# Designs tried in a protein design run: peptides against a protein of PDB entry 3T7K. Part 41

Target 1, 248 residues: chain A of PDB entry 3T7K
Amino acid sequence: KAEKILARFNELPNYDLKAVCTGCFHDGFNEVDIEILNQLGIKIFDNIKETDKLNCIFAPKILRTEKFLKSLSFEPLKFALKPEFIIDLLKQIHSKKDKLSQININLFDYEINGINESIISKTKLPTKVFERANIRCINLVNDIPGGVDTIGSVLKAHGIEKINVLRSKKCTFEDIIPNDVSKQENGGIFKYVLIVTKASQVKKFTKLINDRDKNETILIVEWNWCVESIFHLNVDFTSKKNVLYQKK

## One batch from the design tools (peptide; aimed at target 1 C21 T22 H26 L63)

Design b2_p21_2_s2 (made by RFdiffusion4, then SolubleMPNN; from b2_p21_2, 9 letters changed)
Fold by OpenDDE base, seed 4:
Structure b2_p21_2_s2 (fold): chain B 248 residues (1-248), chain A 21 residues (1-21)
Amino acid sequence: as target 1 above (248 residues)
Amino acid sequence: KRFEELKKRFEEELEKAEKEL
């Protein structure tokens, strides 16, 4: 059925999109629409898998969803598009106007606001954002909103290798892992990196670390620090925003 | 109609939003 619908076009674009959707419904496409999209080189996946070599996200805007945050780790993220792209594309394809020899939809007209070429270009870098920041081992409190698995999965997608989950009420100094990164010559590595949810945890962990390892570097941040770092694909160590404690 | 319904479903999914982190 899709072939018969597409046969009226002399040329078909190949968009080469391997996409996930977030904040928009992709299960609403019928089989014919999926076939049409596939013929145009648009493949939509339900979940993010590395094997699928995803390069696109559909979302109405910048979202703090797992899929959106992980999409910024794609290698590269080629396009971040509004779902209206698919709707308008399918509308044009189903149009009975005989004079449409070509599909006239420009991907750039459907860019998600705030995902600019500067962000897209950073997804082409050979390293992940936290890897570039020398953050490879972190401590994550177990009461993190979103859950440690989801948050940990996002952080891992962005170059954190080891997530140590801290039971904030019961943890001791021995439960806190160092950020074991080989000293690259040119950057102060924080020995202890922690993501916390409340000021009482800051007080607890700073005491535990300073009592046992007094001269070491500590970074304690909110989850929002990670989110901002992901959205910018850059860690700004000069910013105090969402930093709860820092000892250089 | 079909595409308006599809658009409506997109809007409904924005309201049912995936868990924001």
Scores: peptide ipSAE 0.378, ipTM 0.874, DockQ to the pose 0.711
OpenDDE base, seeds 1, 2, 3, 5: peptide ipSAE 0.374, 0.376, 0.375, 0.376; ipTM 0.872, 0.873, 0.870, 0.872

Design b2_p21_2_s3 (made by RFdiffusion4, then SolubleMPNN; from b2_p21_2, 8 letters changed)
Fold by OpenDDE base, seed 2:
Structure b2_p21_2_s3 (fold): chain B 248 residues (1-248), chain A 21 residues (1-21)
Amino acid sequence: as target 1 above (248 residues)
Amino acid sequence: DYYEKLKEKFKEELEKAEKEL
């Protein structure tokens, strides 16, 4: 059925989109529409897998979903598009009125607001955002909203190699792992990086570290610090936003 | 229109969508 519909066009674009959806659905499309999309080089996946070499996200806007945050780690993210792209594309294809020899839809008209070429270009970098920031090993409190597995998975997608989960009520200094990065001379490396949820944890961890390792560098941040870093694909160490404690 | 209904469903699903972190 899809072939008969597409036979109307002299030339078909190959969009080469391997996409996931977030904040929108694709399950509403019939099998014929999915087949049409596949013939146009648009494949939508339910979940993120590295093997699929995903390069696109469909979302109505910037979202803080696992899929959206992870999409910014794609290698590269080629497009971040509004779901209206798919709808308008299918609508044009099914339109009997226009003797269209070609599909006339520009992907750039459907870009997600706030995901610009500056963000897209950074996904082509050989390193991940936290890797570039010399953050490889972090401490994460076990009471983090969203759960340590989900949050940890997002952080790993963005270049954090090791996530140490701290049992905030029972942890000692020995439970805190250092951010073991090779001393690159040119960058402020924090020996201890922690993501916490509350001020009492800041007081606890600063005390534990300073009592045992007084001269070391410490960065304690909120989850929002990580989110902002992901959305910008850059860590701004000059910003105090979402930084709870910093010792250089 | 099938596609108008899909657009409406997309708006509804935005409210039900995946948990924001």
Scores: peptide ipSAE 0.312, ipTM 0.867, DockQ to the pose 0.688
OpenDDE base, seeds 1, 3, 4, 5: peptide ipSAE 0.308, 0.308, 0.308, 0.310; ipTM 0.865, 0.864, 0.862, 0.866

Design b2_p21_2_s4 (made by RFdiffusion4, then SolubleMPNN; from b2_p21_2, 10 letters changed)
Fold by OpenDDE base, seed 5:
Structure b2_p21_2_s4 (fold): chain B 248 residues (1-248), chain A 21 residues (1-21)
Amino acid sequence: as target 1 above (248 residues)
Amino acid sequence: DYYEKLKEKFKEELEEAEKLL
């Protein structure tokens, strides 16, 4: 059926998109439309798997979702597009009124607002955002909104190798892991990096660390610090926004 | 139109279908 529909076009574009969609976007398409998209080089996946070599996200806007945040870790992210691209494409293909010899839809007309070429270019870098920031091992409190597994999965996608989950009420100094990064000459390496949710946790962890390891560097941040770092694909250590405690 | 209904559906569902972090 898809072949018969596409046979009216003299040439077909190959978009070379391996995409994930936010929400239930994929479930809205029938089998014929999925096959049409496949013939145009557009493959939509339900879940992010590294093996699929995803290069595209479909979303209406910048979102604070697992899929969207992880899409910024694609190698590279080629396109961040509004779902209207797919809908308008299919609408044009199914149109009986216009004897269109060619599909005339430009991907660039459907870019997500705020995902610019500067962001896209950073996804071509050989390193991840937290890797570039010398953040390899972090401590994450167990009461983090979103859950430690989801938050941890996003952080790992962006170059954090080890996530230590802290039971905030019962943890001791021995439960806190150091950020095991070799001292590079250029850039502040924090020995202890922690993501926390409450001011009481800041007081607890700063006391535990300073009482046992008084001269060490500490970074305590909110989850929003990580989100802003991901959205910019850059860690700004000069900003105090979402930083709860910093000792250099 | 089927595709216009899909546009409306996706605009509404996309904000609700995934957990915000």
Scores: peptide ipSAE 0.324, ipTM 0.868, DockQ to the pose 0.581
OpenDDE base, seeds 1, 2, 3, 4: peptide ipSAE 0.323, 0.318, 0.317, 0.317; ipTM 0.868, 0.866, 0.862, 0.863

Design b2_p21_3 (made by RFdiffusion4)
Pose (drawn by RFdiffusion4):
Structure b2_p21_3 (pose): chain A 234 residues (1-94, 102-181, 189-248), chain P 21 residues (1-21)
Amino acid sequence: KAEKILARFNELPNYDLKAVCTGCFHDGFNEVDIEILNQLGIKIFDNIKETDKLNCIFAPKILRTEKFLKSLSFEPLKFALKPEFIIDLLKQIHQININLFDYEINGINESIISKTKLPTKVFERANIRCINLVNDIPGGVDTIGSVLKAHGIEKINVLRSKKCTFEDIIPNDVIFKYVLIVTKASQVKKFTKLINDRDKNETILIVEWNWCVESIFHLNVDFTSKKNVLYQKK
Amino acid sequence: EIEELKKEIEEDLEKAEKNAL
């Protein structure tokens, strides 16, 4: 059936996209539209799996969804495209000349896309390997944790902020000895006291979640930035 | 169908903004 629709074309391009959509196409398209996209070398997965080697993301704009943040750890991310690409493509299908250049997500330039080819992850480059994360983090620890691990963090230690003792805090073994992601000023006081009491001469970095998000959007951890840094001892 | 798809995308975008991390 989709072949009939495509039989009217002399030649079909191979867009070679393995993509997820975020902020768009939340189910699929109709079955015909889907089979057409595959015939054009466009495959859209429901969720991100490391072994599918996704290279594309469809999104209306830069988004803070788990999918958009994880797309910045594709190996490599080749295309970040507005949904209008698929829309214009299917409109024409129903010769094919829709191109991969007229549909960039504004704010995601080549300099950022290219950093996904780097042989390291953003937090791996920053020597942020093992972190503590408060259990009350917005988005929940499982999601935030998945995003941070997708960006080079190997150990996520979750702290029940009200209950945790110093012994629960894991060092950042790879440089900050202790890295914590927190929500409340009430947590900054408790953790700096605990660590200062028990490991006075060591280094600490305490940041908000937004510090991690900015680092991912830039694919760079800027240690000279005070933005979203709640406490540091270096 | 295209107009409906665009509306769905707007709704999805609003949902994505509400569920932002």

Design b2_p21_3_s1 (made by RFdiffusion4, then SolubleMPNN; from b2_p21_3 with K6L E8R E10K D12E)
Fold by OpenDDE base, seed 1:
Structure b2_p21_3_s1 (fold): chain B 248 residues (1-248), chain A 21 residues (1-21)
Amino acid sequence: as target 1 above (248 residues)
Amino acid sequence: EIEELLKRIKEELEKAEKNAL
């Protein structure tokens, strides 16, 4: 059926998109439209798997969803596109009125606002954002909104190797893991990195660490610090935004 | 049909914003 619909076009583009969707297309596409998209080199997946070599995300705008945050870890993310790309494409293909010999849809006209070439270019780097920031092992409080598994999965996608979950009410100093990174000559390394949700946790963890491991470097941040770092694909250690405690 | 798709996308967007991480 798709072949018959596409037969009116002399040449078909190959967009070479392996995509996930977030904030759009929850109901998916009908069988014919999926086949059409596949013939145009557009493959849409339900979930993120490394084996699929995903290179695209569809979303109406920048979102704080697991899929969107993880899409910025794609190797590379080639395109971040608005759903209108698919809509306009399918509309043009199904149009019987237009004697169009060619599909005239440019991917660049559908870029998500705020995902610019600078962001896209950083996804081509051989390292992940937290890897570049010398953050390998973090401590995460168990009461984080979204849950430790989802948040942890996003952080791992962005280069954090080890996530230690802290039971904030019961944890001791011995439960806190150090950020075990080799000293790179030119980078400030924090021995303890913690993501917390409450000011009481800041007081608790700073006391525990300072009482047992005096003079060590500590970074305590909110989840929003991680989100901003992901959205920029850069950790700005000069910013105090979303930093709750820092000891250099 | 396109208007309905756009409406659904808007609803999904609002849901995604409410469930933001």
Scores: peptide ipSAE 0.515, ipTM 0.927, DockQ to the pose 0.918
OpenDDE base, seeds 2, 3, 4, 5: peptide ipSAE 0.511, 0.510, 0.514, 0.512; ipTM 0.924, 0.924, 0.924, 0.925

Design b2_p21_3_s2 (made by RFdiffusion4, then SolubleMPNN; from b2_p21_3 with E1M E8K E10K D12E)
Fold by OpenDDE base, seed 1:
Structure b2_p21_3_s2 (fold): chain B 248 residues (1-248), chain A 21 residues (1-21)
Amino acid sequence: as target 1 above (248 residues)
Amino acid sequence: MIEELKKKIKEELEKAEKNAL
């Protein structure tokens, strides 16, 4: 069926998109439309798998979903596109009125607001955002919204190697892991990095660490610190936004 | 079909915003 629909075009673009969708298209495509998209080099996957070499995200805007946050870890993310790209493409293809010899849709016209070439270019870097920030081992409180598995999976996609889950009410100093990174000459390294949800946790962990390891560097942040770092593909250590405690 | 797709996009967006991490 798709071949017959596409036969009216002299040339078909190959968009070379391996995409996931978030905030759109959960139950959206019929079999014919999927086949049409496939013939145009657009493959949509239900889930993120590293083996699929995903290079595209479809979303109406920047979202705080697992898929969107992980898409910024693609190697590279080539395109972040609004779902209107697919809608307009399918409209043009299904249009019987226009003697269209070619499909005239430019991917760049459908860029997600706030995902610019500067962000896209950073996805081509050989390192992940938290790796560049010298954050490899973190402590994560167990009461984090979204759950430790989902949050942990996002953080791992962005270069965190080890996530230690802290039971905030029961944890001791011995339960807190150090951020074991080799001192690179030019980067501030925090020995203890923690993601917390409450001010009481800040007080607890600062006390535990300072009582046992008084001279060590500590970074305690909110989840929003991680999100902002991901959205910018950069950690800004000069900003105090979403930083609850910092000891250099 | 396209209007239905647009409606579904709106619904999924609202869901994604409610379930934001």
Scores: peptide ipSAE 0.587, ipTM 0.945, DockQ to the pose 0.926
OpenDDE base, seeds 2, 3, 4, 5: peptide ipSAE 0.579, 0.567, 0.569, 0.557; ipTM 0.942, 0.940, 0.940, 0.935

Design b2_p21_3_s3 (made by RFdiffusion4, then SolubleMPNN; from b2_p21_3, 7 letters changed)
Fold by OpenDDE base, seed 2:
Structure b2_p21_3_s3 (fold): chain B 248 residues (1-248), chain A 21 residues (1-21)
Amino acid sequence: as target 1 above (248 residues)
Amino acid sequence: MIEELKEKFEEELKKAEENAL
């Protein structure tokens, strides 16, 4: 059926999109439309798997979903597109107007607002955002909204190698792991990096670290600090936004 | 069918916003 519909076009584009969807319905297409999309080189996956070599995300806007945040770690993310791309594509393909020789849809017209070429270009870098920031080992409080597994998975996608989960009420200094990174010349290395949810945790961890390791560098941030870093694919250490405590 | 897809998209957007990390 799809072949018969597509046979009216002299040339078919190959979009080479391996996509996930978030904030839009990926399961709403009929089997014929899915087959049409497949013939055009558009494959939509339900979940992120590294083996699928995903290069695209469909979303109506920037979202704080696991899929969206992880999509910025794709190697590369080629396109971040609004779902209207698929809708308009299918509309054009199903149009009864005679002799459309070509499918005329520009992918750039469907870019997600705020995901520009500068962001896309950073996904081609050989390093992940937190790796570039010399953040490889972090401490994460166990009461983080979204859960340590989901948050941890996003952080790992962006170059965090080790996530130490802290039981905020019971943890001691010995439970806090250092951010063990070799001194690279070009950036402030924080020995202790912590993601916390509450001011009481800041006070606790700051005290524990300063009492036992007084001269060490400490970075305590909110989850929003990580999100902003991901959305920009850059860590801005000059920004105090979402930084709860910093000792250089 | 396309109108139904739009409605479904709006529902999924709402869910995504509610489940924001």
Scores: peptide ipSAE 0.565, ipTM 0.929, DockQ to the pose 0.865
OpenDDE base, seeds 1, 3, 4, 5: peptide ipSAE 0.564, 0.564, 0.565, 0.563; ipTM 0.929, 0.929, 0.929, 0.930

Design b2_p21_3_s4 (made by RFdiffusion4, then SolubleMPNN; from b2_p21_3 with K7E E8K E14K K18E)
Fold by OpenDDE base, seed 4:
Structure b2_p21_3_s4 (fold): chain B 248 residues (1-248), chain A 21 residues (1-21)
Amino acid sequence: as target 1 above (248 residues)
Amino acid sequence: EIEELKEKIEEDLKKAEENAL
């Protein structure tokens, strides 16, 4: 069926998209439309797998979903597109208008607002955002919204190698792991990095660390600090936004 | 079907916003 529909075009584009969707197309596509998209070099996957070499995200806007956050870790993310791209494409293809020589849809017209070339260019870097920030090992409180597995998976996609889950009520100093990074001369290395949800946790962890390991560098942030870092594909250590405690 | 896809985007977006991390 798809072949017959596409036979009216003399030339078909190959978009070379390997995509996931978030905030759109939850019900997927019918078999014909999936086949049409496949013939146009558009493959849509249900889940993110590294083996699929995903290069695209479809979303109406910037979202704080696992898929969207992880899409910024693609190597590279080539395109972040609005779902209207697929809609307009399928509309043009299903149109009963005469033999069209070509499909005239430009991917660049469908870019997600706020995902600019500066962001896309950073996905071509050989390192991940937290790797570039010298954040390798973090402590994550167990009461994090979204759950430690999901949050941890996002953080790992962005270069966190080790996530230590802290049981905030019961944890001791010995439960806190150091950020084991080689001392680079650039003063942006924190020995202890923690993601917390409450001011009481800040007080607890700062006390535990300062009482046992005096004069060490500490960074305690909210999850929003990580999100902002991901959305910018850059860690700004000069910003106090979403930083709850910092000791240099 | 295409119009249905458009209408569902608003619902899907709302769900995604509700489930924001």
Scores: peptide ipSAE 0.625, ipTM 0.951, DockQ to the pose 0.932
OpenDDE base, seeds 1, 2, 3, 5: peptide ipSAE 0.623, 0.620, 0.624, 0.621; ipTM 0.950, 0.949, 0.951, 0.949

Design b2_p21_4 (made by RFdiffusion4)
Pose (drawn by RFdiffusion4):
Structure b2_p21_4 (pose): chain A 234 residues (1-94, 102-181, 189-248), chain P 21 residues (1-21)
Amino acid sequence: KAEKILARFNELPNYDLKAVCTGCFHDGFNEVDIEILNQLGIKIFDNIKETDKLNCIFAPKILRTEKFLKSLSFEPLKFALKPEFIIDLLKQIHQININLFDYEINGINESIISKTKLPTKVFERANIRCINLVNDIPGGVDTIGSVLKAHGIEKINVLRSKKCTFEDIIPNDVIFKYVLIVTKASQVKKFTKLINDRDKNETILIVEWNWCVESIFHLNVDFTSKKNVLYQKK
Amino acid sequence: SHVEELKEKVKEDLENVELLP
């Protein structure tokens, strides 16, 4: 059936996209529209799996969704495209000349896309390997944890902030000895005291979640930035 | 039209999308 629709075309382009959508196309399209996209070399997965080697993201704009943040760890991310690409493409299909250049997500330029080819992840480059994360983090630890691991963090240690002792805190073994992601000033006091009491001469970095988000959007950890840094001892 | 439907879907999806705080 979709072949009949496509039989009217002399030649079909191969867009070669393995994409997820975020902020769009939350189910699929109709079956015809889907089979057409595959015939054009466009495959859209429901969720991100490391072994599908996704290279594209469809999104109306830069978003803070798990999918958008993880797309910045594709190997490599080749295209970050507005949904209008698929829309214009299906509109024309229903010769094909829709291109991959008229639909960039504004704010995601080549300099950032290109960093996804780097042989390292953003937090791996920053020597942030093992972190502690408070259990009350907005978005929940499983999701935030998945995003941070997708960006080079190997160990996520979750701290029940009200209950945890110094012994629960894991060092950042790879440089900050202790890295914590926190929500409350109430947590900064407790953790600096615990660590200062037990490991006085060592280094500490305490940041908000937004510090990690900014680092991912820039694909760079800027240690000279005070923005979203709650405490540091270096 | 189907194009208009896709545009409205994208708009509604964007409005209802879960953002990480």

Design b2_p21_4_s1 (made by RFdiffusion4, then SolubleMPNN; from b2_p21_4, 7 letters changed)
Fold by OpenDDE base, seed 2:
Structure b2_p21_4_s1 (fold): chain B 248 residues (1-248), chain A 21 residues (1-21)
Amino acid sequence: as target 1 above (248 residues)
Amino acid sequence: SKVEKYKEKVKKDLENTKELP
């Protein structure tokens, strides 16, 4: 059925999109439209898997979803597109106008607002955002909203290798893991990196660390610090935004 | 049209999207 619909075009583009959707197309597409999209080189996946070599996200805007945050870790993210791309594409394809020689849809007209070439270019870097920031091992409180698994999965996608989950009420100094990174020449490495939710946790962890390891560097941040870093694909250590405690 | 249904659904899908805290 899709072949008959597409036969009216002299040339079909190959978009080479391997995409996930967030904030759109929850019900998916009908069988004919999926087949059409597949013939145009548009493959839509339900879940993110590294093996699928995903290069695209469809979303109506920047969203704070697991899929959107992880899409910024694609290698590379080639396109971040509004769902209107698919809609307009299917409209043109289903149009009763006889011979359309070409599908006249420019991908760049459908870019998600706020995902610019600068962000896309950073996804081509050989390193992940937290890897570039020398953050490989972090401590995460167990009471983090969204859950440690989801938050941890996003953080791992962005280059955090080890996530230590702290039981905030019962943890001791021995439960806190160091950020074991070799001193690279040019960047202040924080020995202890913690993501916390409450001021009481800041007080507790700063005391535990300072009492046992007085001269070490500490970074305590909110989850929002990570989110902002992901959306910019850059860690700004000059910003105090979402930083709860810092000791250089 | 079938395509119009996608437009309407996209709006609803956005409203029903759960963002991370």
Scores: peptide ipSAE 0.627, ipTM 0.957, DockQ to the pose 0.870
OpenDDE base, seeds 1, 3, 4, 5: peptide ipSAE 0.626, 0.626, 0.627, 0.627; ipTM 0.957, 0.957, 0.957, 0.957

Design b2_p21_4_s2 (made by RFdiffusion4, then SolubleMPNN; from b2_p21_4, 8 letters changed)
Fold by OpenDDE base, seed 1:
Structure b2_p21_4_s2 (fold): chain B 248 residues (1-248), chain A 21 residues (1-21)
Amino acid sequence: as target 1 above (248 residues)
Amino acid sequence: SKEEEYRKKVEEDLENVKELP
């Protein structure tokens, strides 16, 4: 059925999109439209899997969703597109009135506001954002909103290798793991990196670390510090925004 | 049209999107 619909076009574009959707198309597409999209080189996946080599996200705007945050870790993210791309594409294809010999839809006309070439270019880098920042091992409090699994999954997608979950009320110094990163000659490394939710946790962990390892570097941040770093694909260590405690 | 249905659903999906805290 899709082939018959597409037969009116002399040539078909190959968009070469392997995409996930967030904030749109949660019900998916009808069978014919899926087939049409597939023939145009647009494959939409329900979930993010590394094996699928995803390169695109559909969203109406920048969203703080697991899918959107993880899409910025794609290698590369080629396109971040508004859902109107698909809608207009399907509309043109199903149109009986337009004797269109060609599909005339440009991907660049449907870019998500705020995802610019600078962001896209950073997804082509050989390293992940936290890897570039020399953050490999972190401590995460167990009471983090959104849950340690979801938050941890996002962080891992962006280059954090080890996530140690701290039971905030019961943890001791021995439960805190160091950020074991080989000293690069020119990069600041924090020995202890922690993501916390409360000021009381800052007081607790700073005391525990300073009492046992007084001369070491400490970075304690909010989850928002991670989110901002992801959205910019850059860690700004000069910013105090969302930093709760820093010892250099 | 099916496309208008998709458009409406996109609006609904955006309203119902679960963002991380």
Scores: peptide ipSAE 0.634, ipTM 0.964, DockQ to the pose 0.882
OpenDDE base, seeds 2, 3, 4, 5: peptide ipSAE 0.634, 0.632, 0.633, 0.633; ipTM 0.964, 0.963, 0.963, 0.964

Design b2_p21_4_s3 (made by RFdiffusion4, then SolubleMPNN; from b2_p21_4, 10 letters changed)
Fold by OpenDDE base, seed 2:
Structure b2_p21_4_s3 (fold): chain B 248 residues (1-248), chain A 21 residues (1-21)
Amino acid sequence: as target 1 above (248 residues)
Amino acid sequence: SKKEEYIKKVEEDLKNTKELP
């Protein structure tokens, strides 16, 4: 059925999109439309897997979803597109116009607002955002909203290798892991990096660390610090936004 | 139109999207 529909076009584009969707297309597509999209080189996946070599996300806007945050870790993210791309594409294909030479849809017209070429270009870098920031091992409190698994999965996608989950009420200094990163020449390395939810945790962890490991560098941040870093694909150590405690 | 139906559906899907805290 899809072949008959597409036979109206003299030339078919190959978009070479391997995509996930967030904030749109929850019900998916009908079988014919999936087949049409597949013939146009558009494959839509339900979940993110590294083996799928995903390069695209469909979303109506920047969203704070696991899928959206992880899409910024794609290697590379080629396109971040509004769902209107698919809608207009399918509309044109299903049009009763006799013969169309080409599908006239420019991908760039459907760019998600705020995901510009600067962001896309950073996804081509050989390193992840937290890797570039010399953050490889972090401590995460167990009471983090969204859950340690989801938050941890996003962080790992962005180059955090080890996530130590802290039981905030029971943890001791020995439970806190160092950010074991070899001193690169040009970057301030924080020996202890912690993601916390409460001011009481800041007080506890700063005391534990300062009492046992004096003069070490400490970074304590909110989850929002990580989110902002992901959305910009850059860690701004000059910003105090979402930083709860910093000792250089 | 089919387009309007899809747009409406996207709007509904967006409303039903759970963002991380």
Scores: peptide ipSAE 0.564, ipTM 0.941, DockQ to the pose 0.843
OpenDDE base, seeds 1, 3, 4, 5: peptide ipSAE 0.562, 0.562, 0.563, 0.561; ipTM 0.940, 0.940, 0.940, 0.940

